# Ledger of designs, part 50: peptides against a protein of PDB entry 5EG6

Target 1, 151 residues: chain A of PDB entry 5EG6
Amino acid sequence: RLRSQTVSTRYLHVEGGNFHASSQQWGAFYIHLLDDDESEGEEFTVRDGYIHYGQTVKLVCSVTGMALPRLIIRKVDKQTALLDADDPVSQLHKCAFYLKDTERMYLCLSQERIIQFQATPCPKEQNKEMINDGASWTIISTDKAEYTFYE

## One batch from the design tools (peptide; made by RFdiffusion4, then SolubleMPNN)

Design b1_p18_1_s1 (from b1_p18_1, 12 letters changed)
Fold by OpenDDE base, seed 4:
Structure b1_p18_1_s1 (fold): chain B 151 residues (1-151), chain A 18 residues (1-18)
Amino acid sequence: as target 1 above (151 residues)
Amino acid sequence: MKSGELPYYKNPKFKRAP
């Protein structure tokens, strides 16, 4: 299970004061658990405990302190994000980061850029949204993480 | 489908709940 802690992920790091994609470097981030009613601002109250899908989180670069907007971490099933999953986050599975209060925008890797990408509703499954591979992320705790890899 | 830049990045302050 994943809790509020320092984690690493591929293809996301902070360099030059901004978020960038990397083909070789792992980014190290602290993932903060927030209350669902926490608003965007300059100060946040964080919670301890196991992170569940559907909860609101903040990703903060462990080196620079740069942070993304509030995200909802969602479970991924094949090429879809699940909207109603609420079980504990597993590091064995990919997840998606929905930009909170947007129209289906997800954190996405596109070539060398980190972008927001709009998911497509699933016609036959109301509890799912279609995402691409670039919007699927793997989170690894620092005790398991590699910081450099070669493809 | 809409695709674009992330809206913003911040350096927020975090405090632990009691």
Scores: peptide ipSAE 0.242, ipTM 0.778, DockQ to the pose 0.795; fails the geometry check
Fold by OpenDDE base, seed 3:
Parts: C-alpha cells; sequence; structure tokens
Structure b1_p18_1_s1 (fold): chain B 151 residues (1-151), chain A 18 residues (1-18)
C-alpha cells in the first residue's frame, strides 16, 4: 500500500528551478496525502494514512523542495483515467495526476518537457477520460517499510 | 486540446495533522 512517503517515478525530475523530463533519470519525490478540502498555497497540511485513488496529493521534490499544485491521483485503465476509482493505490498499475480544479488537465510528459495536457471526455463512459501515454505514470516506493501490492 | 506550463511552488511549508 502507498502512503505519504518518498516515491520515485520515471522521467520526472527537477533541475535548474524547473520540472524537466529525462529518459535516464528517476526523480525522487515526497508524496503527501491532503484532505479533499485542503486549499492551494505555499502552506498545506499533510495527513497520515494509505493513499487511495481519487484522493488529493502533493508531489514535492525530495532534493529541491519544489512542489506541484494539488493533484488528484487517478487509476489508469489502458489509455483512460478512471474518475471514480477509490481503491488503494497499487504500484503495479499506472496512474495519472489530475491537476485539481482544472478542466481535465493532467501531468504529462511531452518530449523533454513536463506539461499539463487536457484529457478528452469519453462519450460512452462518463466515469472515464482519455489520456495519452505521456500522462500515464508509474510510482515506486523508496521506503524500506513493508508494503503490499494489489492486483 | 489544451497544454501548457505547470505552475509550481518553491520550498512549500507543510504541517502534520494531529
Amino acid sequence: as target 1 above (151 residues)
Amino acid sequence: MKSGELPYYKNPKFKRAP
């Protein structure tokens, strides 16, 4: 299970005061669980507990301390983000990071840049949004504590 | 489709909930 902790993800890292993409580097981040009603700002309150899909999180660079805006971590099924999944986050599955309070904007890798990219609604499935491969991420815990995988 | 630069914070402050 994933909780507020240090994690690593491919291609995302911070250098020179900006978020960058690298095909060779794994960025290390603190992933912090927030309350759903936590406001955006320089100061935020971190909550304890296991992270579930649909919850609000903060990604903070473990080295530089740079942070992204509030994100909602969402489960990914193939090329779609699931809007209503709420099970515990699994490191065996891809995830997407929705920028909270935006019009379907997701954290996305585009060439060597990290951008926000707008997902497309699924006409036939209201609980899904279509994302590209660049918006699909893998999270790996860097903690030494025991963890459980979910299928 | 829309895309753009990501806003960010430098050295945010955080507290632990009791």
Scores: peptide ipSAE 0.182, ipTM 0.787, DockQ to the pose 0.898
Fold by OpenDDE base, seed 1:
Structure b1_p18_1_s1 (fold): chain B 151 residues (1-151), chain A 18 residues (1-18)
Amino acid sequence: as target 1 above (151 residues)
Amino acid sequence: MKSGELPYYKNPKFKRAP
C-alpha cells in the first residue's frame, strides 16, 4: 500500500529546472495526500493515511522542490484509466495521474518530454478513459533522494 | 489527441493537519 512518502518513478525526472524524461535517472518525489477540496496554491494541508485511487495527491521533487499540479491518482487497466476505482494504491499496478480540474488531461511521457495528454472517453464504458502507454506510470517507494536505474 | 506542456510550481509549503 502507498502512503504519503517518498517515491520514485521512471521517466519522470527534474533537471535544469524542468521536468523531462530519463530512462536511467529516476526522479525522487514526495507524494502528499490532499483533501479532495484542497485548492491549488503555494500552501497545502496534507493528510495521513494510505492513498486510495481517486484521491488527490501532490508530487514534489525531493531535490528541486518543483511540484506538479494537483493530481488524482487513478488505477490503470490495460490502456484505460478507471474513474471509479477507490481501493488502496498498489505498487504492483500501473497508475495514471489525472490533472485535477482538467478535461481528461493526464501526466504523460512523450519522447523526452513530460506533458499532459488528453484521454478519450470510452464509448462503451462510462467508468473508463482511454490513455496511451506514456500515461501509465509505475511508482516505487524509496528512501533515497535520487534513484539511478541499472539493468 | 490534445497535449500540452505541464504547468508546475516551485517550493510549495506543506503542513500536516492538526
Scores: peptide ipSAE 0.278, ipTM 0.799, DockQ to the pose 0.893
Fold by OpenDDE base, seed 5:
Structure b1_p18_1_s1 (fold): chain B 151 residues (1-151), chain A 18 residues (1-18)
Amino acid sequence: as target 1 above (151 residues)
Amino acid sequence: MKSGELPYYKNPKFKRAP
């Protein structure tokens, strides 16, 4: 299971004062668990505990200290993000990062850039949103923690 | 916000809740 801790992910990293993508590098980040009612801002309060899908998190670059806006970590099923999944986050299982309080905007890899990309609603499945491959992420904890993988 | 734009903070500050 994933908890508030240091993690690594492929492609995402910070250099030159900006978020960039590289197929040859893994970015090192601290993933902070936040309360659901935590406000957006440069200053925030972090919580301890195991992270579940649907919870609010903050990604902070361990090297530069740069941080993304508040994110909701969501479970991925095929090419869709699940809106109502709440089980523990599985390490090495694909996930998506919804930018909190946006209209279906997700953290996305596009060429060598990290952008936000709008997901498409699923007409027949209201609990799902269609995402592209660039919005599907794999994360690995770099700290000692319980490892759980859900197939 | 438009697709392609990604705001971020350069000097975030945080504290741990008790």
Scores: peptide ipSAE 0.150, ipTM 0.730, DockQ to the pose 0.706

Design b1_p18_1_s2 (from b1_p18_1, 12 letters changed)
Fold by OpenDDE base, seed 5:
Parts: structure tokens; sequence; C-alpha cells
Structure b1_p18_1_s2 (fold): chain B 151 residues (1-151), chain A 18 residues (1-18)
């Protein structure tokens, strides 16, 4: 399970005051869990806890401090984003980042650029949206955490 | 299919919830 923490992802990084893509670099970001009713803005309140699909998050560059607008992290099934999944985020699965309060816009890799890409509704599956490969992300925790397992 | 520029903030500020 994933909590508010520092993570890394392939391709995404910040350079020269802009978000860029590089096949050679992994960007380091802090992912912050927000309340569902958190307003958009430069300032935000971080909540503790494990991140579930469907929850609102902020992605902040650990180096430059640059941040994206509020995102909803969504589960990916093949080439679709699931709209109603609410289980804990697994680092074993790819995810998609929906730009909150947009018309199906997702964080997307396109060549050397990071853009927003509009997903297509699934005609017969209202709980899914079609995304491209560039909108499917893998994130890896970079935080050192103490873990105790109880049997 | 529609695509566009990604908006972002340069100096966000965060705090912990009480």
Amino acid sequence: as target 1 above (151 residues)
Amino acid sequence: MKSGELPYYKNPKSKKAP
C-alpha cells in the first residue's frame, strides 16, 4: 500500500521550470494525500493515511518544489482507467492521474513533453475510460520506512 | 483525441492536517 511519501517515476522530471519527459531520467516527487473536498490552489493541506484509488493527491517535485494541480489517482485495467475502483494503491500495478474537475483529462507522456490527454468514454462500460499508454504510470516508493509484520 | 498543456504551480505550500 502507498501513503503520502516520496516516490519516483520513469520519464517525468522537472527542468528549467517546466515538466519534461526523459527516457534516461527518473523524477523524484512527493505524493500528498488530500481530502476529497480540498480546494484547488497553491496552498494545500496534507492528510495522513494510505492512498486509495479514487482519492485526491498532489504531486510535488522534491527538487524544485513545482506541483501539479489536484489529481485523482485511478486504477488501470489494460488500456482503461477505472472510475470506481477504491482499493489501496498497489505499486505492482500501473495507475493513471486524472486532472480533477476536468473533462476526462489525464497526465500523459508524449515524446519529450508532459501533457494532459483527454480519455475517451467507453461506450458500454460507464465505469471505464480509454487511455493511451502514455497516460499509464508506474510509481515506486523511495522513502525508507520501518515495517513490522504481525502474524 | 484532445491534448493540451499541463498547468502547474511553481511555489506550492503545504501543511499537515490537525
Scores: peptide ipSAE 0.163, ipTM 0.741, DockQ to the pose 0.889
Fold by OpenDDE base, seed 3:
Structure b1_p18_1_s2 (fold): chain B 151 residues (1-151), chain A 18 residues (1-18)
Amino acid sequence: as target 1 above (151 residues)
Amino acid sequence: MKSGELPYYKNPKSKKAP
């Protein structure tokens, strides 16, 4: 189980005041759990507890302090983001970061850039959206004290 | 399909809930 804590991920880091991609570098971020009704802004309130898929989070660079807008962390199955998954986030599963209050925009790796990329609705499955491989992320907890293994 | 630049905050301020 994942709590508000420091995590690392490949292909995402901050350099020169901007978000960049690197296949050979792991970025360090603090993931903050927010309330579902938290407003967008420079200031935000962090909540305690285990992070579940479907919840709102903030990613803050541990080095620079730069932050992305509010994200909804979603579970990934193959090349689809699951819209209704609500189990605890685990390191065993890939995840996608939906930009909250957008039209299916997800955090995505494109070449050496980090962009927002629009997912395509699944015509046969209303609870899924099709994403590319660049929108699938693996996060690893770097705070062992706040991490509990979840199968 | 749409893509675009990611907006960001340089120095966001966080606080814990009471």
Scores: peptide ipSAE 0.175, ipTM 0.749, DockQ to the pose 0.911
Fold by OpenDDE base, seed 4:
Structure b1_p18_1_s2 (fold): chain B 151 residues (1-151), chain A 18 residues (1-18)
Amino acid sequence: as target 1 above (151 residues)
Amino acid sequence: MKSGELPYYKNPKSKKAP
């Protein structure tokens, strides 16, 4: 189970005040659980407890302090993000980060850049949105400030 | 909003809920 803690993910890195992709370095981020009705802003209130899919989180770079807007962490099923999953977040599964209050925008790796990518609705499955591989993230709990990846 | 650059915050302030 995942709670508010430091985590690492491949490719997402902060350097020089910018989010960018790194194939060799895993950025370390503190994931903060927020209340569902938490407003967007520079200040936020952190909640205790295990993080579930569908909940609102903040990702803050543990090194630089750079933070993304409020995200909803969503479960990934194959190439789709699930909109209604609410079970505890598992490190064994990939997840997607929906930018809260956007039109299906997800945190995405595109070549060497970190962007927001617009998911496509699934006509046959209203509880799913189609995402690309770049919008699927693996989260690993870590006590390290930075993780170096070796192929 | 279209796909593109991500907005960000620099050194946000967090506090724990009571």
Scores: peptide ipSAE 0.185, ipTM 0.760, DockQ to the pose 0.759
Fold by OpenDDE base, seed 1:
Structure b1_p18_1_s2 (fold): chain B 151 residues (1-151), chain A 18 residues (1-18)
Amino acid sequence: as target 1 above (151 residues)
Amino acid sequence: MKSGELPYYKNPKSKKAP
């Protein structure tokens, strides 16, 4: 299970005051659990507890302090994000980060850039949205708030 | 599909719930 803690993910990191992508660099982030009714803003309240899919989280760069908008962490099944999954987040599964209060926008890797990508609804499966591979993320817990380089 | 740059905050403030 995942709690509010430091985590690392591939590709996503901050460099030169911007979010960048690197194939060899793992970004270190704080992931914070928020209340579902938490408003968007510079200030946010962190909640204790295990993070479940469908919950609202904040990703904050451990190095620069830069943060993304509120995200809903969603479970990924193949090429789809699940809208109704609510089990505890597992590090064995990839996840997607829905930008809260958007029209199906997800955190996405595109070339060397981090962008928001609009998912396509699944007509036959209302509980799923189609995402690309760039919108599927692997996160791991880390004891270090530093970037890890992989050769 | 539509894509765009990510908005971000440089120095957000966090507090722990009591």
Scores: peptide ipSAE 0.193, ipTM 0.763, DockQ to the pose 0.939

Design b1_p18_1_s3 (from b1_p18_1, 12 letters changed)
Fold by OpenDDE base, seed 3:
Structure b1_p18_1_s3 (fold): chain B 151 residues (1-151), chain A 18 residues (1-18)
Amino acid sequence: as target 1 above (151 residues)
Amino acid sequence: MKSGELPYYKNPKFKKAP
């Protein structure tokens, strides 16, 4: 299970005041659990406890303090994001980060850039949205500032 | 399909709930 803590994810890191992609580096972020009604701003109220899919989170670079917009962490099934999954987040299982209050925009790796990418509705399954591989992330808990990945 | 740049925030403040 995942709780509010420091985590690492492949392909996402902060360098030079910007979010960048790296195939060899795991970026370290603190993942904060927020209330569903928490608004964007300069100050946030964080909650303790285990993070579940569907909850609102804030990713903050543990080194630079740079933060992404509020995200909803969603469970991934193959190439789809599940909209109604609410079980505890499983580390090493693929997840997607929906940009809260957007039209199906997800955090996505495109080439060497981090972008928001619009998911496509699933015509036959209302509880799913189609995402690409770049919008599928793996996260692990860590106490390290950085982790270098070698294949 | 739409794509776009992400907005960034710098050093947001976090408070724990009482």
Scores: peptide ipSAE 0.247, ipTM 0.776, DockQ to the pose 0.860
Fold by OpenDDE base, seed 2:
Structure b1_p18_1_s3 (fold): chain B 151 residues (1-151), chain A 18 residues (1-18)
Amino acid sequence: as target 1 above (151 residues)
Amino acid sequence: MKSGELPYYKNPKFKKAP
């Protein structure tokens, strides 16, 4: 299960004061758990504990201090973001980052750029939104030593 | 589908809840 901690994700990188894509590097970020009612600003109150889907998080580059807007971490099923999933975040599953207080905007990798991408409502399933592959992220915690398996 | 630039913030401060 994921908790407030340092994490790594591929393709998300900060360089020159900007977020950009890198296929060769795993960006190091701290994921902070925020209260649902926490506002955008220059100062945040963070909480400890296991992160659940649907909760508000803040991603901050561990090197530069650059931060993304408040995000809601959502569970991904195929090419859809689940709006009502609330179980603990699993590192075994892809996740999506909804930009809080937007019209279905998600953190997205597009070629060499990091952008916000608008998800499409699912007409048949109100609890899902259609996202592209670039909006699906894999997160690995970095608090523990790397496990190495030798054959 | 609609897409746009990603807003970002510089050096936010974080404090632990008491």
Scores: peptide ipSAE 0.293, ipTM 0.809, DockQ to the pose 0.878
Fold by OpenDDE base, seed 4:
Structure b1_p18_1_s3 (fold): chain B 151 residues (1-151), chain A 18 residues (1-18)
Amino acid sequence: as target 1 above (151 residues)
Amino acid sequence: MKSGELPYYKNPKFKKAP
């Protein structure tokens, strides 16, 4: 199970003061668990414990200290993000990062860029939003600051 | 807000809950 800790994800890293995509590099980020009522700002109160889907998290580059806005980590089922899943986050499954307080914006890989991309509502399933593969992420617990992936 | 660039923060401070 995933706790507040350093994690690595493929394609996402920080270089030159910005978030970049790399097919060969895994970026290392500390994932902080926040309270649901935590507001955006310069200072955050973090919680210990296992991270569950639906909870608010902060991703901070372990090397540069660069941070993304508050995210809600959501479970992925095929090509959809689940809005109501609340079980513990599994490293065996892909997840999606919803930008909190946005209109269905998710952290997304687009070509060589990291962007926010708007998910499409599922007409017949209100508890799901349609995402693309670029918005599906794999998280691996690691003590490494950087990881190079070779295929 | 539309699809596009991500806002970011630099060196936020984190403290543990009591």
Scores: peptide ipSAE 0.234, ipTM 0.769, DockQ to the pose 0.750
Fold by OpenDDE base, seed 5:
Structure b1_p18_1_s3 (fold): chain B 151 residues (1-151), chain A 18 residues (1-18)
Amino acid sequence: as target 1 above (151 residues)
Amino acid sequence: MKSGELPYYKNPKFKKAP
């Protein structure tokens, strides 16, 4: 299970005051759990506990303090993001980061840039959205005491 | 927001819930 803590992910890092991508670097971030009704701003109330899919999180660079907009962490099934999954986040299992209050925008790696990419609805499966490979992320807890892998 | 654009925030402050 994953909880509010410091985590690492490949490619994503902050350099020169901006988010960048590098195959040679792992970014260190703190992932904060927020209430579903928490608004955007400069100050946030953080909750403790295990993170579940569908919950709202903030990713903050541990070095620079730069942060992304509020994200909803979603479970990935093949090449789709699941909209209704609510089980605990599995470390090392691919996930997607939906930019909250957007039209299906997801955090995406494109070449050496971090961008938002619009997912495509699944006509036959209303609980899924099609994402590309760049929108699938693997996160690892840096706290080994709380590390749990789900197969 | 358009695809390719991503807003960033700097040095947000966090407090623990009681």
Scores: peptide ipSAE 0.230, ipTM 0.751, DockQ to the pose 0.665

Design b1_p18_1_s4 (from b1_p18_1, 12 letters changed)
Fold by OpenDDE base, seed 4:
Structure b1_p18_1_s4 (fold): chain B 151 residues (1-151), chain A 18 residues (1-18)
Amino acid sequence: as target 1 above (151 residues)
Amino acid sequence: MLSGEVPYYKNPKAKRAP
């Protein structure tokens, strides 16, 4: 199970004040569980507990302290993001990061850049959205169990 | 399909829930 902790993901990096892609290194991030009603902003309240699909999270670079907007972590089934999955996040499966309150925008790797990419609705399956391979992320827990706050 | 830059925060502040 995944909780508010340090995680690592391939490609996603912060360097020079920008998010970018690096095939050579794994980026380290804190993933923070937020309340579903948490507002967007620089300040956020972290909740305790295990992270489930469908919940709101914040990704904060462990090196630079830079953060992404609120994300909803979603379960990936093949090449689709599941909109209604709510089971605990598993490191055995890839996930997608939906930019909260957007029109199906997902965190996506495109060549050397990190972008938001619009998913396509599945006409026959309303609980799914089609994503590309770049929007499917592998996350693993790191050896770091320390929880750090940024001010 | 839309694609574009992702906004970010340079100095986020995380705090514990009461």
Scores: peptide ipSAE 0.371, ipTM 0.850, DockQ to the pose 0.891
Fold by OpenDDE base, seed 5:
Structure b1_p18_1_s4 (fold): chain B 151 residues (1-151), chain A 18 residues (1-18)
Amino acid sequence: as target 1 above (151 residues)
Amino acid sequence: MLSGEVPYYKNPKAKRAP
């Protein structure tokens, strides 16, 4: 299970004051859990707890301190983002980052750039939106979670 | 800014909930 913590992802990094993509670099980010009613802005309040799909998060670059707008982390099923999934985020699965309060815009890798990609509605499945491969992300926790296995 | 670029914040401030 994922909580507010430092994570790494392929391709995404900050260089020269901008978000860039590189096949050779892993970006280090802190994922902050926010309340669903948190407003957009430079200042935000961090909530403790495990992150679930459908919740609002902030990605902050651990090196430069730059941040993206509020995102909703969504579960990915094949080439679709699930709109109603609310189970805990699994690092074993790819996820998508919906830009909150947009018309189906997702964080997307295109060449060496990070862009917004508009998902296409699934006409037969209202709980799904079709995304491309560039909008599917793998995140890995960098926080040494001391898993105390209680026997 | 190029069309489709993602806006960002240069100086975000994270506050912990009390």
Scores: peptide ipSAE 0.329, ipTM 0.814, DockQ to the pose 0.578
Fold by OpenDDE base, seed 1:
Structure b1_p18_1_s4 (fold): chain B 151 residues (1-151), chain A 18 residues (1-18)
Amino acid sequence: as target 1 above (151 residues)
Amino acid sequence: MLSGEVPYYKNPKAKRAP
C-alpha cells in the first residue's frame, strides 16, 4: 500500500524551474495525502494514512521542492480513469492525476512537456473517463528521499 | 483537449504533525 512518502515516476521531473518530461530519467517526488476539503494554496496540511484512489494528494519534487496543484489520484483501467474507485493505491496499476476542481483535466505527458489533458466522458460507462496514454502514470515507492533513476 | 500550462508552486509549505 502507498502512503505519504517518497515515490518515483517516469518522465515527470523538474529542470530549469519547470516541470517537463524526460525519457531518460525518473523523477523523485514526495506524495502527500491531504484531506478532501483541503484548499488550494502554497500551504497544505499533510495527513497520515494509506492513500486510496479518489483521495487528494500533493506531489512535491524532492530535488527542487516545487509542487503541483492538488491532485486526485485515480485508478486507471486500460485507457480510462475510474471515477469511483476507492481501494488502496497499488503499484501494480497505473494511475491518473486529476487536477482538482477542473473540468476533467489530467496531468499528461506530451512530447517533452507536462500539460493538462481534458478527459472525455464515457457515455456508456458513467464511472469512467477516457484518457490518453500520456495521462497514465506508473509510480513506485522508494525508501530514499533523494532518488534518481536513469533508464 | 490539451492545455500547455500546468500551474505550480515554487515554495510549498507542508504542515505535518510531529
Scores: peptide ipSAE 0.357, ipTM 0.838, DockQ to the pose 0.749
Fold by OpenDDE base, seed 3:
Structure b1_p18_1_s4 (fold): chain B 151 residues (1-151), chain A 18 residues (1-18)
Amino acid sequence: as target 1 above (151 residues)
Amino acid sequence: MLSGEVPYYKNPKAKRAP
């Protein structure tokens, strides 16, 4: 199970004050759990506990301190983001980062750039949105003290 | 499809809840 802790992900890192993509590097970030009603700003309140899909998080670069906007971490099933999944985040599964309060915008890898990409609604499945492969992320805990295995 | 730059914040302050 994942808590507010340091994590690593491929393809995402900060260099020169900007977010960049590199297949050759693992970016180091701190993932912070926020309350659902937490406002965007220069300060945020971190909550304790296990992170579940559907919850609001902040990703902060461990090296530079650069941060992304508030994100909702969502479970990925193949090329779809699940909107109603609420189980604990598992490192065995890919995840997607929805930019909170946007129209289906997700954090996405495009070549060497990090962009926001608009997901497509699933007409037959209201609880899913179609994302591309670039919007699917693998995260690994780098803080073993805060990690508990979850099948 | 829409895509664009991702906004960012420079070193926001993380506070722990009491």
Scores: peptide ipSAE 0.302, ipTM 0.823, DockQ to the pose 0.885

Design b1_p18_2_s1 (from b1_p18_2, 14 letters changed)
Fold by OpenDDE base, seed 2:
Structure b1_p18_2_s1 (fold): chain B 151 residues (1-151), chain A 18 residues (1-18)
Amino acid sequence: as target 1 above (151 residues)
Amino acid sequence: MKSGELPYYKNPKVLKAK
């Protein structure tokens, strides 16, 4: 059997002091690498180097300077976030952004809003968490990152 | 499933590691 579906493309965007999703507009973001023991706060120290899955990052809008809390970038396989992947981040693969020090909360698109959404543990695989499609992101650019989501 | 609003920072200060 065959299935077809309509795919909606949405972009992470910052406007009016808020993170939101747009079908027409997009924002460019800096992905800053942090040390694993970097504390949460308004100020943060950035490290140099290639970003690997499992590392702590900050997303900062290149225009407005708006930033999210510390995130752990995780590799996505199908509809699961891999908790132990540590290879270099690839634009060829989807990724998820775990909100650090939360109970499985991930950066998620919900209609026009950007929210945190709780992943579900995988009963048979402790190294995976089930995420919804809204929590799966694609990095489009290496320099100034553009993030898209397909739902 | 549990969901919630996303916290943010309006004016974060980026520091360079020495």
Scores: peptide ipSAE 0.236, ipTM 0.791, DockQ to the pose 0.948
Fold by OpenDDE base, seed 3:
Structure b1_p18_2_s1 (fold): chain B 151 residues (1-151), chain A 18 residues (1-18)
Amino acid sequence: as target 1 above (151 residues)
Amino acid sequence: MKSGELPYYKNPKVLKAK
């Protein structure tokens, strides 16, 4: 299980006020749980609780304070993002970060850049969207006291 | 397929619900 806490991920880094890719460093971020109806803005209200797939989150760089727009954390199955998964986020599984209120735009690693990348609808499965490997992320809690294994 | 720059915020104010 994952709560609102500090996390780290590879290839997502903030340096000099810019988001960029780093294969050498793990980026450190606060992941904040928001209400589904939380508006976009320079202020946001953090909620307590365990984070589930499908919920709205904010990623804030723990060092620089740089923040991305509201994201929906989604479960990944192979090269697809699951649209209706709602189980607790597991650090053993890859995840995708959908940019909320966009047309299938996901946080994506492209070479040495962090971009938004449009997923393709899955023709046979309406509850899935096709993503590339660059849009698949692994997050690890940096708060061991809050970590709970979940199968 | 579309791609593009990510918008961002600088030091957003984090609020806590009580």
Scores: peptide ipSAE 0.203, ipTM 0.764, DockQ to the pose 0.870
Fold by OpenDDE base, seed 5:
Structure b1_p18_2_s1 (fold): chain B 151 residues (1-151), chain A 18 residues (1-18)
Amino acid sequence: as target 1 above (151 residues)
Amino acid sequence: MKSGELPYYKNPKVLKAK
């Protein structure tokens, strides 16, 4: 399980006042859990609890303090983002970050840039959206926490 | 918003729920 805490990820970095890609460094961020009805803005209220897929989160750079807009963390299955998954976030799985209240825009790695990229609807599976490889993320907790593996 | 653009906040304020 993942809770509101500090996390690390590859290829997401803040430098020079911008989000960009770095193959040499892990970005350190605090992932904040928000209420589903939290408004977009510079100020936001953090909630306690374990993060589930489908919930709204904020990523804040631990070094610069820069923050992204509200994101919905979604479960990834192969090359698709699942729209209806709601189980606890697992560090064993890749995840996608949907930019909340957009038309299928996801946080994406493109060359040396971090961008938003539009996912494609799955014609025969309305509960899935097709994402590219750059929109799949691996996050690792950097806080003291227990994680249980089930075989 | 257009693909390729990424809005962000320079100085976000974090509030804790009571």
Scores: peptide ipSAE 0.243, ipTM 0.779, DockQ to the pose 0.690
Fold by OpenDDE base, seed 1:
Structure b1_p18_2_s1 (fold): chain B 151 residues (1-151), chain A 18 residues (1-18)
Amino acid sequence: as target 1 above (151 residues)
Amino acid sequence: MKSGELPYYKNPKVLKAK
């Protein structure tokens, strides 16, 4: 199970005052669990606990302190984001970061740029949204003491 | 598909619940 802690993800990096992709190093971030009713803003309240898919999180750069808007972490199945998954986040699974309160916008890597990318609804699968590979992320905990493997 | 730049915060304030 993933808790609010420092994590790393590939290609998400902060340098020069902006988010961008880096092929040389992984970006280190604090992932913070928020309440579902937490409002958007520069100030936010962090909660303790294990992070589950579907929950609201904040990513904060461990170096610069820069933060992204509220995200909903979603489970990824192939090229789809699952809308109703609620099991604990596992580092064995890919995840997607939905920009909360947007029309299917997801955190996405496009070459060397970090952008938001609009997912396509799945007409035949209402619990899924189609994303591209750039919107699929891998999270690795930087502190094993704060992480319990979820089988 | 629609894409765009990400908004971000330079100096967010992190509060921890008691």
Scores: peptide ipSAE 0.255, ipTM 0.791, DockQ to the pose 0.908

